# Designs tried in a protein design run: peptides against a protein of PDB entry 3J47. Part 119

Target 1, 121 residues: chain A of PDB entry 3J47
Amino acid sequence: IRLTNQLKSLKGLQSKLKDVVEYLDKVINKELPINHTILGKLQDVFNLLPNLGTPDDDEIDVENHDRINISNNLQKALTVKTNDELMVIYISNLVRSIIAFDDLIENKIQNKKIQEQRVKD
Target 2, 26 residues: chain B of PDB entry 3J47
Amino acid sequence: NAQYHLLVKQGDGLLTKLQKYGAAVR

## One batch from the design tools (peptide; made by RFdiffusion4, then SolubleMPNN)

Design b2_p27_1_s1 (from b2_p27_1, 18 letters changed)
Fold by OpenDDE base, seed 3:
Structure b2_p27_1_s1 (fold): chain B 121 residues (1-121), chain C 26 residues (1-26), chain A 27 residues (1-27)
Amino acid sequence: as target 1 above (121 residues)
Amino acid sequence: as target 2 above (26 residues)
Amino acid sequence: NKQRDEMLELVIEKLTKLQKEIENLRA
């Protein structure tokens, strides 16, 4: 029962991570804005993930040790992949923000030059 | 992990510079 | 104006470095 619940939780996490990846791809492609609620829920899931590996289940039968190691390795790999994806999104948003500020600054400079020219005329 | 943290640190540094620049242009 | 242009150049340089690091992580 407990292992089945852990597997179900992991499958649910994997599905959510896939949904996040798909969302991130859409955000990278400028098809959708960043959903802060999805990011918050992902962060909550990640904050809960370290607790899914609590070694306190001492009575895990030897046959499940290989499955647990595979599950832990998969969880670690998924965590790394998700972290990398979140990083790419963060950097992409940062770059977009910088470009928008650069454009704003250029527009202000141009407007100032136009006003200065109008005052000289 | 180390490359990730470096990239995040560089991003934060860029944001800080951008904020200072925005304040100077106001 | 000159200080603003220098700050813009620094921002562009940092963005370019970040883009290169992302590309290096994807390779």
Scores: peptide ipSAE 0.230, ipTM 0.833, DockQ to the pose 0.034
Fold by OpenDDE base, seed 1:
Structure b2_p27_1_s1 (fold): chain B 121 residues (1-121), chain C 26 residues (1-26), chain A 27 residues (1-27)
Amino acid sequence: as target 1 above (121 residues)
Amino acid sequence: as target 2 above (26 residues)
Amino acid sequence: NKQRDEMLELVIEKLTKLQKEIENLRA
């Protein structure tokens, strides 16, 4: 049971990491407006977190319940920490993309000014 | 959490402004 | 936690600078 829950949570984390990487790749490729998908996936993780903590009702041992709660809290904390790190990486990539777009816009403005000057000459 | 949401909102605002500027320059 | 907060502050500062540059290009 514990190993299965840890494996499921690790798989969930891995899936989320994969989704973040795929999202970052789409951002790098300039294909999609960014923030709604990350917020949606964060919400999906928060919605899945309560469901990951329910062991099947059958085994009564009180000592296992506290250890399971601590393990679930640690797993939640690790998931939140990982999400925060991925979020920082995401924001950093967003900032880099904004800078790159600003440079492209400036280059286009300069090229347009050069073309207008050539037409006047 | 609140500081993050604020940062995300500011990033979205900047992205929107950049998109509007990019569309006006095209 | 402190290092993360410092990094977030640096990102906010960069975003603020970019906002000012975009506004200057619009003027």
Scores: peptide ipSAE 0.229, ipTM 0.825, DockQ to the pose 0.073
Fold by OpenDDE base, seed 4:
Structure b2_p27_1_s1 (fold): chain B 121 residues (1-121), chain C 26 residues (1-26), chain A 27 residues (1-27)
Amino acid sequence: as target 1 above (121 residues)
Amino acid sequence: as target 2 above (26 residues)
Amino acid sequence: NKQRDEMLELVIEKLTKLQKEIENLRA
């Protein structure tokens, strides 16, 4: 049971990380606005956390309750850490996208000025 | 978490402003 | 925590600079 839950948690995390990477790739390719999809995916990871810690209704031996709580706390801590890391990556990519867009705007302004000057000459 | 959300919100605001400016420059 | 806070500060600084540039372009 514990190993299976850990494996399921790891698989869920892996799947979500893959989804985040795919989203970041789409952002790099200027296909999607950054904010809503990453936040949604992070929320999905958090929503999967309680499902990873659900002990099936087998015999609640009192000694296992503390270990289950520790496991759930560890899973929560790992998810929070992963979420923080993903948010940092998201913000970094957002900033990079904004800078790139600013540079694009400046380049367009300069190009327009050059074209206007050529028409006057 | 709250600081990250605030920072994300600020980034989105700036992105929106840049997009509006880019559309006006086009 | 310290490294995270430093990174957040750097991002905020970049955002602030970009905001000023946008405002200057609108003026």
Scores: peptide ipSAE 0.229, ipTM 0.829, DockQ to the pose 0.073
Fold by OpenDDE base, seed 2:
Structure b2_p27_1_s1 (fold): chain B 121 residues (1-121), chain C 26 residues (1-26), chain A 27 residues (1-27)
Amino acid sequence: as target 1 above (121 residues)
Amino acid sequence: as target 2 above (26 residues)
Amino acid sequence: NKQRDEMLELVIEKLTKLQKEIENLRA
């Protein structure tokens, strides 16, 4: 019963992680807007992942050490890749916000000029 | 990492300047 | 008007620099 529940929870987590990856791919492809809540939760997961992989200093046999090291290196590489992707997303949103704000400023300036012309008129 | 932080800082600086400009146009 | 146009030009220049830096990091 307990092991079965843990396996179910792990499968559920794996499915949710897959959904998040699919969402991130859609965001990178500009198909969907960024959900800040999902990104925040992902960042929390990635901040916790390095803490999950601390090998306890126990005498783990040399053959398992290579697999664990490869897994840790892969996890680290995936973390770096994800951080870079999130960075690109952040900068893209910042640029979009700046462009939108610039357009709003220009619209306000034009509206002010129209109002000033109407008062002269 | 360092180049990223520099880019983020530059972007934040631009956003701040744009906000100041928007406030001055009001 | 002149001061505003100068400020807009500065913003455009900085945006262009940021875009170039982003492109350089992606390459």
Scores: peptide ipSAE 0.220, ipTM 0.830, DockQ to the pose 0.031; fails the geometry check

Design b2_p27_1_s2 (from b2_p27_1, 23 letters changed)
Fold by OpenDDE base, seed 2:
Structure b2_p27_1_s2 (fold): chain B 121 residues (1-121), chain C 26 residues (1-26), chain A 27 residues (1-27)
Amino acid sequence: as target 1 above (121 residues)
Amino acid sequence: as target 2 above (26 residues)
Amino acid sequence: NKLRDQMLEHVINKLNELQKYIANLRQ
């Protein structure tokens, strides 16, 4: 019973990871816009993933060292890619905020000029 | 690297514009 | 790693400066 539940949970996690990968591929291919909620959840998943780079010192045979290194390198590459995507989003939002602020400043300048003209008339 | 530097440069240009406009509103 | 962290810190500092500037213009 306990092992069957763990296998079911692992299969569920694998399915969700596949869905995330498929979504990220669609975003990379510009087929879908970047969904901030999915990226936030992905970031949370990466933050909750134990650093797969700490071998817990439990005696599991030396023959899997290359597969563990490949998995860690892939996870690190995915983390870097996610960070780069978040950075692009962050700067895009910064640019939008600056443009909106520029428009606000221009509107304030125009309103001030209109008030100064009304006081001179 | 180049895309990041371009993005930083765009952000710096916009920040500089923002600073100029804020000085003109005061 | 160090260069990336410095770039991130620089961007965060610029955003914080922008946020302070926006806050000062709303006062």
Scores: peptide ipSAE 0.238, ipTM 0.827, DockQ to the pose 0.563
Fold by OpenDDE base, seed 3:
Structure b2_p27_1_s2 (fold): chain B 121 residues (1-121), chain C 26 residues (1-26), chain A 27 residues (1-27)
Amino acid sequence: as target 1 above (121 residues)
Amino acid sequence: as target 2 above (26 residues)
Amino acid sequence: NKLRDQMLEHVINKLNELQKYIANLRQ
């Protein structure tokens, strides 16, 4: 029962990560704004993921060795994919912040030039 | 991993430069 | 893998363009 639930949770995570990639592609294409709620839920999943990778050491039935290796490889592959998705989100937010600051700087330069002209007249 | 940390570091460096410039224009 | 790497490269290029643009505004 526990292994089936872990596989179901991992499949659910994989589906959610796919949805996030599709969302990030739309955000990069400027088709959609960043959904902070999706981002927060992803961060929560990531904070929980290190704990999902510790098998509670209390039932090593020796017959599951091949299934454990497949699960660990899948989890590692999902973790790498998820880290790459978070990187894209982080970079996208960084780019937006840089653009917003650039616009603010330009607005300040323009306002200062207008004030300096008004003081010279 | 290494490329991710490099990208984050480059981004943080950009933000820091932008903040310094915004402070110099004030 | 390839599509992801292309997307990352595109974002890096965009960051570099923004760096150049900000540097030009400083002149």
Scores: peptide ipSAE 0.264, ipTM 0.834, DockQ to the pose 0.060
Fold by OpenDDE base, seed 4:
Structure b2_p27_1_s2 (fold): chain B 121 residues (1-121), chain C 26 residues (1-26), chain A 27 residues (1-27)
Amino acid sequence: as target 1 above (121 residues)
Amino acid sequence: as target 2 above (26 residues)
Amino acid sequence: NKLRDQMLEHVINKLNELQKYIANLRQ
């Protein structure tokens, strides 16, 4: 049961990582806004991953120890990969927010200049 | 981890600067 | 890996550009 759940979680994570990569590519290409729902589901998977990796001590046959170490190393590698992807998503959102604020500020500056010019005329 | 936290901190600092600038232009 | 690193670098460069632009608008 535990190994199957780890494999299912790994497959789910791999699928999510693929979706995140495809999403990030679309974000970079400015084609789509960040889907917060995908990010939330990814975070949920991450919050569940530590709980799936907590050794319930009860039935680790010695043959599973090497598979558990490989699974943990792969899970760590996947966690690092996904942390990097989450970082890119976070930075992309930050950049978009910055651009939107810059445009807002520029519009306000322009409006203020127009108003000041109208008062001088 | 440390690089992530540094990037987040830099991003938050930049966002805060933008918010201050936006407030000063209002 | 390489594509991701390029993407990160692009985003960082864009952030730096925006920071400079904002600084120039403050002058």
Scores: peptide ipSAE 0.290, ipTM 0.842, DockQ to the pose 0.057; fails the geometry check
Fold by OpenDDE base, seed 1:
Structure b2_p27_1_s2 (fold): chain B 121 residues (1-121), chain C 26 residues (1-26), chain A 27 residues (1-27)
Amino acid sequence: as target 1 above (121 residues)
Amino acid sequence: as target 2 above (26 residues)
Amino acid sequence: NKLRDQMLEHVINKLNELQKYIANLRQ
């Protein structure tokens, strides 16, 4: 039962990671704005991941140790992939914030020029 | 690793641009 | 692992600085 729940949680995580990749690809392609709710849910999943990776100290047969190592390597690989995806999201958000700031600056410069013209007239 | 450092460097470059623009608007 | 975590922390700190800077420019 516990292993089945861990496998189900891992499959759920893998599915969510796939959804995040697909979302990231759409964000990179400028097709969609970043959904902060997806990021929040990913962070929640990451905060829960340390709790999913502790096998209780109950009797690990040697066959379970190799399976746990493979599972841990897969979980690490999935975590690395997720971290890379989160990094791409982060950079995309950073770039968008910079663009929005550049536009704000340009608007402020234009407003200042308009005000200076109104004072000269 | 190298791609990560490149991305960080690009982010730092963008931050520096942002700082310059913010100083020009003050 | 530690180096990657340090890099992530550095990037997060830079984001927080950017967010604060943008917020201060909007005031």
Scores: peptide ipSAE 0.265, ipTM 0.836, DockQ to the pose 0.541

Design b2_p27_1_s3 (from b2_p27_1, 19 letters changed)
Fold by OpenDDE base, seed 3:
Structure b2_p27_1_s3 (fold): chain B 121 residues (1-121), chain C 26 residues (1-26), chain A 27 residues (1-27)
Amino acid sequence: as target 1 above (121 residues)
Amino acid sequence: as target 2 above (26 residues)
Amino acid sequence: NKERDEMLKLVIEKLTELNDYIEALRQ
């Protein structure tokens, strides 16, 4: 019973990971827009992934060591790329906020000048 | 990393200046 | 007006720096 439930949970996780991969492939192919919420959740998953580079398993067969190194390098590369993409999004939003604030200030200055002119007339 | 943190810090500084200016124009 | 224009100049400078950084990441 306990082992069967763990296997079922792991199979559910594997299916969900497959769905994420299929989604990322569609985003790469420009078939779907980047969803910020999915990207944020993916980052949370990567941050919760155990460092696959614990050097304490000196007994992992040489064939698994190469796969683990490739996986760690790929995970690191994906984390860096995702951080850079989020950075670009953050700065783009910051810039949009600055422009919107500047436009608001200018509109207020213009409205004040118009009101001051109407009071003098 | 360092260039990124510098860029973010400079953006935050600019936003803070803009907020102060907006408050002075009120 | 002068203070606003200086602030706009700083915004444009930061946008340019960001654009240059993005292009450097694409090489």
Scores: peptide ipSAE 0.241, ipTM 0.827, DockQ to the pose 0.031
Fold by OpenDDE base, seed 2:
Structure b2_p27_1_s3 (fold): chain B 121 residues (1-121), chain C 26 residues (1-26), chain A 27 residues (1-27)
Amino acid sequence: as target 1 above (121 residues)
Amino acid sequence: as target 2 above (26 residues)
Amino acid sequence: NKERDEMLKLVIEKLTELNDYIEALRQ
C-alpha cells in the first residue's frame, strides 16, 4: 500500500513535469505567451529539489559517480538556463514599462500644451 | 552573473530617471 | 523635448546592449 502510493505520486509528478516541458517548448517556439506563474512554480520546484550535488558522505560506489555527476551538471545547467530565461523576461517587462511610461509622459505633455493653448484663446 | 547584475542595475537606474522626469512634467 | 530625447537615446542604447548580451549568451 505505501509503496503503491509513492509510485502513483511519482507517476503524477512525471506527468506534470512532461506538461511543463511541453509548455516550455511552446513558449520557446513563441506559440504561447510566457506564464510567469508557471515559471515561478518551476523555479520553486528547482529550489526545492534536493541539491542532488551534495554527496552525503555515505559510501556510494564509485561506478555510480559518473551518472550522479551528469545528473548534477544537468540540474545546474537547467537552473542556469531557467535563470537566464527569467532574466530575459524581466528585461523585456522592464523595457515594456519604460516604453509605456514614455508614451504616458508624451501624452501628458501634449495635454498640457492643448490646455495652455485653450487658456490663451 | 556579475554582467547580468550590472545590466539589471543600469535598467533600474534608467527607470528611476524616467520616473523623476515624469514627476517633473506633472 | 531635448531632455526627453536624451533619455530615449539612453534607453535605446541600453536596449541594444541588452540585445547584444542575449545574443552572446545564445552562442
Scores: peptide ipSAE 0.256, ipTM 0.836, DockQ to the pose 0.030
Fold by OpenDDE base, seed 4:
Formats: sequence, structure tokens, C-alpha cells
Structure b2_p27_1_s3 (fold): chain B 121 residues (1-121), chain C 26 residues (1-26), chain A 27 residues (1-27)
Amino acid sequence: as target 1 above (121 residues)
Amino acid sequence: as target 2 above (26 residues)
Amino acid sequence: NKERDEMLKLVIEKLTELNDYIEALRQ
């Protein structure tokens, strides 16, 4: 019973990972827009994934070591790319917020000047 | 990572300055 | 990397421009 449930959970995870990969491939191919919610969930998954790139220096066969290193490099590259994309989005939103706030301040200054002029007339 | 944190910190600093200015204009 | 660095430079430039504009409004 416990082993069968673990295997079912692992198969479910594998299916979900496949769906994510297919989605990411469509985004890379510009077939779909970047979904921020999916990217956020992917980041959460990567943050919860044990660092697949600590080479615990224990006795992993040379052929598996090369495949693991390639997988780790690819995963690291994907993580870096995702982080860079989210960084650009964050900075862009920050800049927009600053601009909107500046416009609000200017509007208040102008309204105050108009009110002061009305009191002088 | 470090450059990102620096940019975020600079942006937060600018937002804080803007907030202070907006409060002074009220 | 190069394209990212160009985008970051553009953002920094805009932030600097905004900061200068705000400082000019305080004078």
C-alpha cells in the first residue's frame, strides 16, 4: 500500500513535470505568452528541489557523473534564465510604480497651485 | 544575484524617497 | 548576457533620469 501510493505520486509528479516542460517549450517557441503564475510556481519548485548540483563527492560512476553534470548545468542555466526574466519584470514594474507615483505628485503640486491662485483672485 | 539585490535596493530607495516627497506635498 | 546587460543599463538610466527629475522638482 505505501509503495504503491509513492509510485502513484511519483507518476503524477512526472506527468506534471512533462506538462510544464511542454508549456515551457511553447513559451520558448513564442507560441504562448509567458505566464507569471506558472513561472512563480516553477521557481517555488526549484527552490524546494534539493540542489541537484551538490556533487556529494561519493562514488557515482563516471558515466552517470557526466549525465548528472550536464543535467545540473542545464537546470542551472534554466534557473538563471528564469531568475533573469523575473528580475526584468520586477524592475520594469518597479520603474512603472515610480513613474506613476511621480505623476501623482506632479498632479498634486498642480492642484495646489491652482487652489492657491483661486484664493488670490 | 548580487547585482539584482543592488538594483532592487536602489529601486526601493527611490520609492522611499518618492513616498517622503509625496507626504511632504500633502 | 550582453542583451541582459543592455536592458539593465536602460533601466538604470531611466531610474537615474527619474531621480534627477525629482531632485529638480525639489529646487
Scores: peptide ipSAE 0.245, ipTM 0.826, DockQ to the pose 0.062
Fold by OpenDDE base, seed 1:
Structure b2_p27_1_s3 (fold): chain B 121 residues (1-121), chain C 26 residues (1-26), chain A 27 residues (1-27)
Amino acid sequence: as target 1 above (121 residues)
Amino acid sequence: as target 2 above (26 residues)
Amino acid sequence: NKERDEMLKLVIEKLTELNDYIEALRQ
C-alpha cells in the first residue's frame, strides 16, 4: 500500500511537472502570465518530498536498498528538473518586472515633460 | 548549484537596484 | 541541456542590457 501511494504521488508530481513545463513554454511565448498558485503548490510539494522518502526503519531487505537508491536518484532528478523550471519562471518574472518598470519610468518621464511644458505656456 | 546561486544572487541584486530606482522616481 | 543554457544566457544578457539602460536614464 505505501509503495503504491509513493508511486501514485510520483506520477502525480511528474504530471504536474509536465503541466508546469507546458505552462512555462506558454509564458516564454508571452501567451500567459505566471500563475503564482502553481508555483506555490510546486514549492509545497518540494517541502513535502524529503518527508516522502523516509520509509519507517522496520524492514531492511537488501533488495529494497537498490530500489530506494533508484527512487532517491529519480526524486533528486525530478527535484533538479523542477528547480530548473522554477529558476526559468523566476528569471521570466524578473524580466517582466524590469520591462514593466522601464515602461513606468518612460511614462513618468513623459508626464514630467508634459507638466514642464504646461508651466512654460 | 554554484552557477544557480550566482544567477539568483545577480537577479536579486538587479531587483534591489530596480526597487531603489522605483523609490527614487516616486 | 545546451539549448536551455543558451536561452538562460540570452535572458541574462537582456537583463544586463536593461540594467545598463536604467543606469543611463539615472545619469
Scores: peptide ipSAE 0.225, ipTM 0.830, DockQ to the pose 0.060

Design b2_p27_1_s4 (from b2_p27_1, 21 letters changed)
Fold by OpenDDE base, seed 4:
Structure b2_p27_1_s4 (fold): chain B 121 residues (1-121), chain C 26 residues (1-26), chain A 27 residues (1-27)
Amino acid sequence: as target 1 above (121 residues)
Amino acid sequence: as target 2 above (26 residues)
Amino acid sequence: NKKRDEMLELVIRKLKQLEEEIANLRA
Protein backbone atom coordinates (compact mmCIF):
# COMPACT_ATOMS: atom_id res chain seq x y z
CA ILE B 1 0.00 0.00 0.00
CA ARG B 2 2.68 2.59 0.96
CA LEU B 3 4.76 1.85 -2.14
CA THR B 4 1.69 2.10 -4.34
CA ASN B 5 0.89 5.47 -2.83
CA GLN B 6 4.45 6.60 -3.41
CA LEU B 7 4.26 5.49 -7.01
CA LYS B 8 0.97 7.28 -7.44
CA SER B 9 2.44 10.41 -5.90
CA LEU B 10 5.42 10.14 -8.21
CA LYS B 11 3.17 9.76 -11.21
CA GLY B 12 1.27 12.80 -10.06
CA LEU B 13 4.51 14.70 -9.63
CA GLN B 14 5.68 13.57 -13.03
CA SER B 15 2.48 14.82 -14.58
CA LYS B 16 2.82 18.14 -12.78
CA LEU B 17 6.44 18.41 -13.85
CA LYS B 18 5.41 17.79 -17.42
CA ASP B 19 2.89 20.59 -17.09
CA VAL B 20 5.57 22.84 -15.62
CA VAL B 21 7.96 22.00 -18.45
CA GLU B 22 5.28 22.81 -20.97
CA TYR B 23 4.60 26.05 -19.15
CA LEU B 24 8.30 26.89 -19.03
CA ASP B 25 8.53 26.32 -22.76
CA LYS B 26 5.71 28.80 -23.22
CA VAL B 27 7.46 31.29 -20.92
CA ILE B 28 10.72 30.87 -22.84
CA ASN B 29 8.79 31.58 -26.01
CA LYS B 30 7.35 34.69 -24.28
CA GLU B 31 3.84 33.38 -24.79
CA LEU B 32 2.78 33.29 -21.12
CA PRO B 33 3.82 34.72 -17.77
CA ILE B 34 4.92 32.48 -14.91
CA ASN B 35 2.09 30.86 -13.00
CA HIS B 36 2.93 31.45 -9.35
CA THR B 37 0.28 28.97 -8.22
CA ILE B 38 1.90 26.13 -10.13
CA LEU B 39 5.28 27.18 -8.78
CA GLY B 40 3.97 27.19 -5.22
CA LYS B 41 2.46 23.73 -5.60
CA LEU B 42 5.66 22.41 -7.10
CA GLN B 43 7.64 23.85 -4.20
CA ASP B 44 5.27 22.19 -1.76
CA VAL B 45 5.74 18.85 -3.48
CA PHE B 46 9.49 19.33 -3.44
CA ASN B 47 9.46 20.06 0.27
CA LEU B 48 7.48 16.86 0.82
CA LEU B 49 9.74 14.69 -1.36
CA PRO B 50 12.43 14.16 1.30
CA ASN B 51 9.73 12.79 3.55
CA LEU B 52 8.45 10.49 0.79
CA GLY B 53 11.90 9.18 -0.18
CA THR B 54 12.90 7.54 3.09
CA PRO B 55 11.63 4.02 2.71
CA ASP B 56 11.94 2.59 6.16
CA ASP B 57 14.80 0.15 5.53
CA ASP B 58 13.02 -2.36 7.73
CA GLU B 59 10.15 -3.29 5.38
CA ILE B 60 12.09 -3.72 2.14
CA ASP B 61 11.66 -7.32 1.01
CA VAL B 62 14.74 -8.54 -0.90
CA GLU B 63 12.67 -9.36 -4.02
CA ASN B 64 11.71 -5.71 -4.42
CA HIS B 65 15.26 -4.42 -4.00
CA ASP B 66 15.84 -4.00 -7.73
CA ARG B 67 12.46 -2.34 -8.19
CA ILE B 68 13.16 -0.10 -5.20
CA ASN B 69 16.54 0.89 -6.60
CA ILE B 70 14.93 1.72 -9.93
CA SER B 71 12.21 3.65 -8.10
CA ASN B 72 14.79 5.53 -6.01
CA ASN B 73 16.78 6.37 -9.12
CA LEU B 74 13.61 7.58 -10.79
CA GLN B 75 12.69 9.63 -7.74
CA LYS B 76 16.16 11.11 -7.63
CA ALA B 77 16.02 11.89 -11.32
CA LEU B 78 12.62 13.51 -10.91
CA THR B 79 13.87 15.50 -7.92
CA VAL B 80 16.84 16.79 -9.90
CA LYS B 81 14.60 17.65 -12.82
CA THR B 82 12.17 19.46 -10.52
CA ASN B 83 14.98 21.39 -8.90
CA ASP B 84 16.35 22.41 -12.28
CA GLU B 85 12.93 23.58 -13.40
CA LEU B 86 12.42 25.59 -10.22
CA MET B 87 15.80 27.23 -10.66
CA VAL B 88 15.01 28.14 -14.25
CA ILE B 89 11.73 29.68 -13.12
CA TYR B 90 13.50 31.59 -10.35
CA ILE B 91 16.13 32.95 -12.72
CA SER B 92 13.46 33.91 -15.24
CA ASN B 93 11.59 35.84 -12.56
CA LEU B 94 14.79 37.52 -11.46
CA VAL B 95 15.56 38.61 -15.02
CA ARG B 96 12.04 39.95 -15.45
CA SER B 97 12.33 41.89 -12.19
CA ILE B 98 15.63 43.39 -13.29
CA ILE B 99 14.18 44.40 -16.66
CA ALA B 100 11.18 45.99 -14.99
CA PHE B 101 13.40 47.88 -12.56
CA ASP B 102 15.63 49.08 -15.38
CA ASP B 103 12.59 50.38 -17.23
CA LEU B 104 11.47 52.14 -14.06
CA ILE B 105 14.83 53.85 -13.70
CA GLU B 106 14.77 54.97 -17.31
CA ASN B 107 11.27 56.36 -16.85
CA LYS B 108 12.40 58.29 -13.78
CA ILE B 109 15.36 59.74 -15.64
CA GLN B 110 13.11 60.84 -18.48
CA ASN B 111 10.64 62.39 -16.06
CA LYS B 112 13.42 64.34 -14.37
CA LYS B 113 14.65 65.63 -17.72
CA ILE B 114 11.14 66.74 -18.62
CA GLN B 115 10.74 68.52 -15.28
CA GLU B 116 14.10 70.27 -15.62
CA GLN B 117 13.14 71.48 -19.07
CA ARG B 118 9.85 72.83 -17.73
CA VAL B 119 11.68 74.79 -15.03
CA LYS B 120 13.99 76.34 -17.62
CA ASP B 121 11.09 77.45 -19.79
CA ASN C 1 23.03 22.87 -9.50
CA ALA C 2 26.35 24.70 -9.26
CA GLN C 3 25.80 26.43 -12.60
CA TYR C 4 22.36 27.60 -11.49
CA HIS C 5 23.76 28.93 -8.22
CA LEU C 6 26.43 30.81 -10.12
CA LEU C 7 23.84 32.29 -12.44
CA VAL C 8 21.65 33.28 -9.48
CA LYS C 9 24.63 34.94 -7.83
CA GLN C 10 25.34 36.91 -10.99
CA GLY C 11 21.71 37.97 -11.18
CA ASP C 12 21.79 39.10 -7.56
CA GLY C 13 24.90 41.11 -8.28
CA LEU C 14 23.22 42.78 -11.22
CA LEU C 15 20.14 43.48 -9.12
CA THR C 16 22.30 45.11 -6.45
CA LYS C 17 23.97 47.33 -9.02
CA LEU C 18 20.61 48.29 -10.41
CA GLN C 19 19.34 49.16 -6.94
CA LYS C 20 22.32 51.41 -6.31
CA TYR C 21 21.73 53.15 -9.60
CA GLY C 22 18.06 53.60 -8.76
CA ALA C 23 18.95 55.19 -5.44
CA ALA C 24 21.38 57.58 -7.14
CA VAL C 25 18.74 58.66 -9.64
CA ARG C 26 16.31 59.58 -6.85
CA ASN A 1 20.13 18.49 -20.58
CA LYS A 2 20.54 20.20 -23.94
CA LYS A 3 17.35 22.24 -23.52
CA ARG A 4 18.41 23.25 -20.03
CA ASP A 5 21.78 24.42 -21.27
CA GLU A 6 20.11 26.44 -24.01
CA MET A 7 17.84 28.10 -21.47
CA LEU A 8 20.78 28.93 -19.23
CA GLU A 9 22.63 30.47 -22.13
CA LEU A 10 19.61 32.57 -22.99
CA VAL A 11 19.36 33.85 -19.42
CA ILE A 12 23.07 34.67 -19.34
CA ARG A 13 22.70 36.64 -22.56
CA LYS A 14 19.78 38.59 -21.12
CA LEU A 15 21.77 39.42 -17.98
CA LYS A 16 24.67 40.67 -20.08
CA GLN A 17 22.33 42.83 -22.11
CA LEU A 18 20.90 44.33 -18.94
CA GLU A 19 24.38 45.06 -17.59
CA GLU A 20 25.20 46.85 -20.81
CA GLU A 21 22.01 48.88 -20.66
CA ILE A 22 22.73 49.91 -17.07
CA ALA A 23 26.23 50.97 -18.08
CA ASN A 24 24.81 53.03 -20.94
CA LEU A 25 22.38 54.76 -18.59
CA ARG A 26 25.25 55.70 -16.26
CA ALA A 27 27.28 57.24 -19.09
Scores: peptide ipSAE 0.271, ipTM 0.839, DockQ to the pose 0.062
Fold by OpenDDE base, seed 1:
Structure b2_p27_1_s4 (fold): chain B 121 residues (1-121), chain C 26 residues (1-26), chain A 27 residues (1-27)
Amino acid sequence: as target 1 above (121 residues)
Amino acid sequence: as target 2 above (26 residues)
Amino acid sequence: NKKRDEMLELVIRKLKQLEEEIANLRA
């Protein structure tokens, strides 16, 4: 039951990661802003990931140790991948903020020039 | 990782320059 | 990995363009 739930969760995570990648492509193309809901869900998945790897201490079977190590390595790899996606999202937001701020500065400069011209007239 | 950190540092540098410019225009 | 690297490169290019625009506004 637990392994099946882990596999299902992993498949769900993979699907969500694919959706995030698709969203990031749209963000790069300046079509959509960052969806905070998607980021929140990814963070929630990461917070749950450490708990998915703790088998209850009872079954010491050696075959489970290799599978647990593979599962932990895969979980770690998925964590790294999601961190990379979050980084791309962060950078994209930063770039958008910089562009918006640049536009704001330009607007303020233009408004100031207009006001100075009105005072001279 | 190193390329990401470099990109983040460049972004932070740009943000700082933009903030300084915004403060000078105000 | 290649697509991610390409996206990062695009972001770096945009950042450089913004730096140049900010420098031009200060001149």
Scores: peptide ipSAE 0.246, ipTM 0.826, DockQ to the pose 0.061; fails the geometry check
Fold by OpenDDE base, seed 2:
Structure b2_p27_1_s4 (fold): chain B 121 residues (1-121), chain C 26 residues (1-26), chain A 27 residues (1-27)
Amino acid sequence: as target 1 above (121 residues)
Amino acid sequence: as target 2 above (26 residues)
Amino acid sequence: NKKRDEMLELVIRKLKQLEEEIANLRA
C-alpha cells in the first residue's frame, strides 16, 4: 500500500513536470506568456528534489542498478534541460525588460526636448 | 553552468546601468 | 544631451552583445 501510493505520487509528479516542460516550451516559442507563479513553483520543486547525483545509499542490489541508474540519469538530464530552458526564459525576459526600459528612456528624452522647445518658442 | 552565470552577470550589469541612467534622466 | 546619447549607445551595444551570447549558447 505505501509503495503503491509513493509510485502513484511519483507518476503524478512526473506528469506534472511534463506539463510544465510543455508550458515552458510554449513560453519559449512565445505562444504563451510567462507565468511567474509556475516558474516559482518549479524552482521550489527543483530545490526540494533530492540531489539525484549522490548514489551514497550503499547496499541496494547490483542487478536493478542499470534501470535505476538510467532512470536517475534521465531525471538528471531532464532537470538540466529544464534548468537550461528556464535560464533561456529568464534571459529573454531580462532582454525584453531592458529594451522596454530603453524605449521609455528615449521617450522621456524626446518629451523633454519637446518641452524645452515649447518653452523657447 | 559557467557560461550561464556569465550571461546572467552581464544581464544584471546591463540592468544596473540602465537603472542608473533612468535615475539620471529624472 | 551628449552624455545621455553616449549612455544610450552603450546600452544598445551591450544589448547586442547579450543577444549574440544567447544565440551562441543556443547553437
Scores: peptide ipSAE 0.241, ipTM 0.839, DockQ to the pose 0.033
Fold by OpenDDE base, seed 5:
Structure b2_p27_1_s4 (fold): chain B 121 residues (1-121), chain C 26 residues (1-26), chain A 27 residues (1-27)
Amino acid sequence: as target 1 above (121 residues)
Amino acid sequence: as target 2 above (26 residues)
Amino acid sequence: NKKRDEMLELVIRKLKQLEEEIANLRA
């Protein structure tokens, strides 16, 4: 059960990381509007997290059940924390990309002005 | 969760505005 | 030129707001 849940959580995280990477690549390539896909994928993660922790009601001894529940809650909390950290990294990279794009636009405008001035001289 | 979603929404809005600005400068 | 400068200022303001919100989420 614990190993299966950990493996499932890891697979889920891996899938989401892959989705985030694919999304970031699409954003870098200017192909898709950011928000709805990210929000949808995040919602999918959060909706799957409770399902990932559904204890199979198999009759395992009460002492193991409490330790498993505590471990599952901690793992869920850690998963949420990890997701939040990944989101912060994503937003930070998005901001950096926006700044770089803004600088590129300004540089293009300046270059255009310089060329226009050279033609007038 | 709500604060995070709000932040993401604001980032998307900014990106959209920046794209419009870039198109207008071209 | 004036319109461009206004747009740049708007972008800078929105970036600052976003950065502040990120910082608040990390605290």
Scores: peptide ipSAE 0.268, ipTM 0.836, DockQ to the pose 0.037

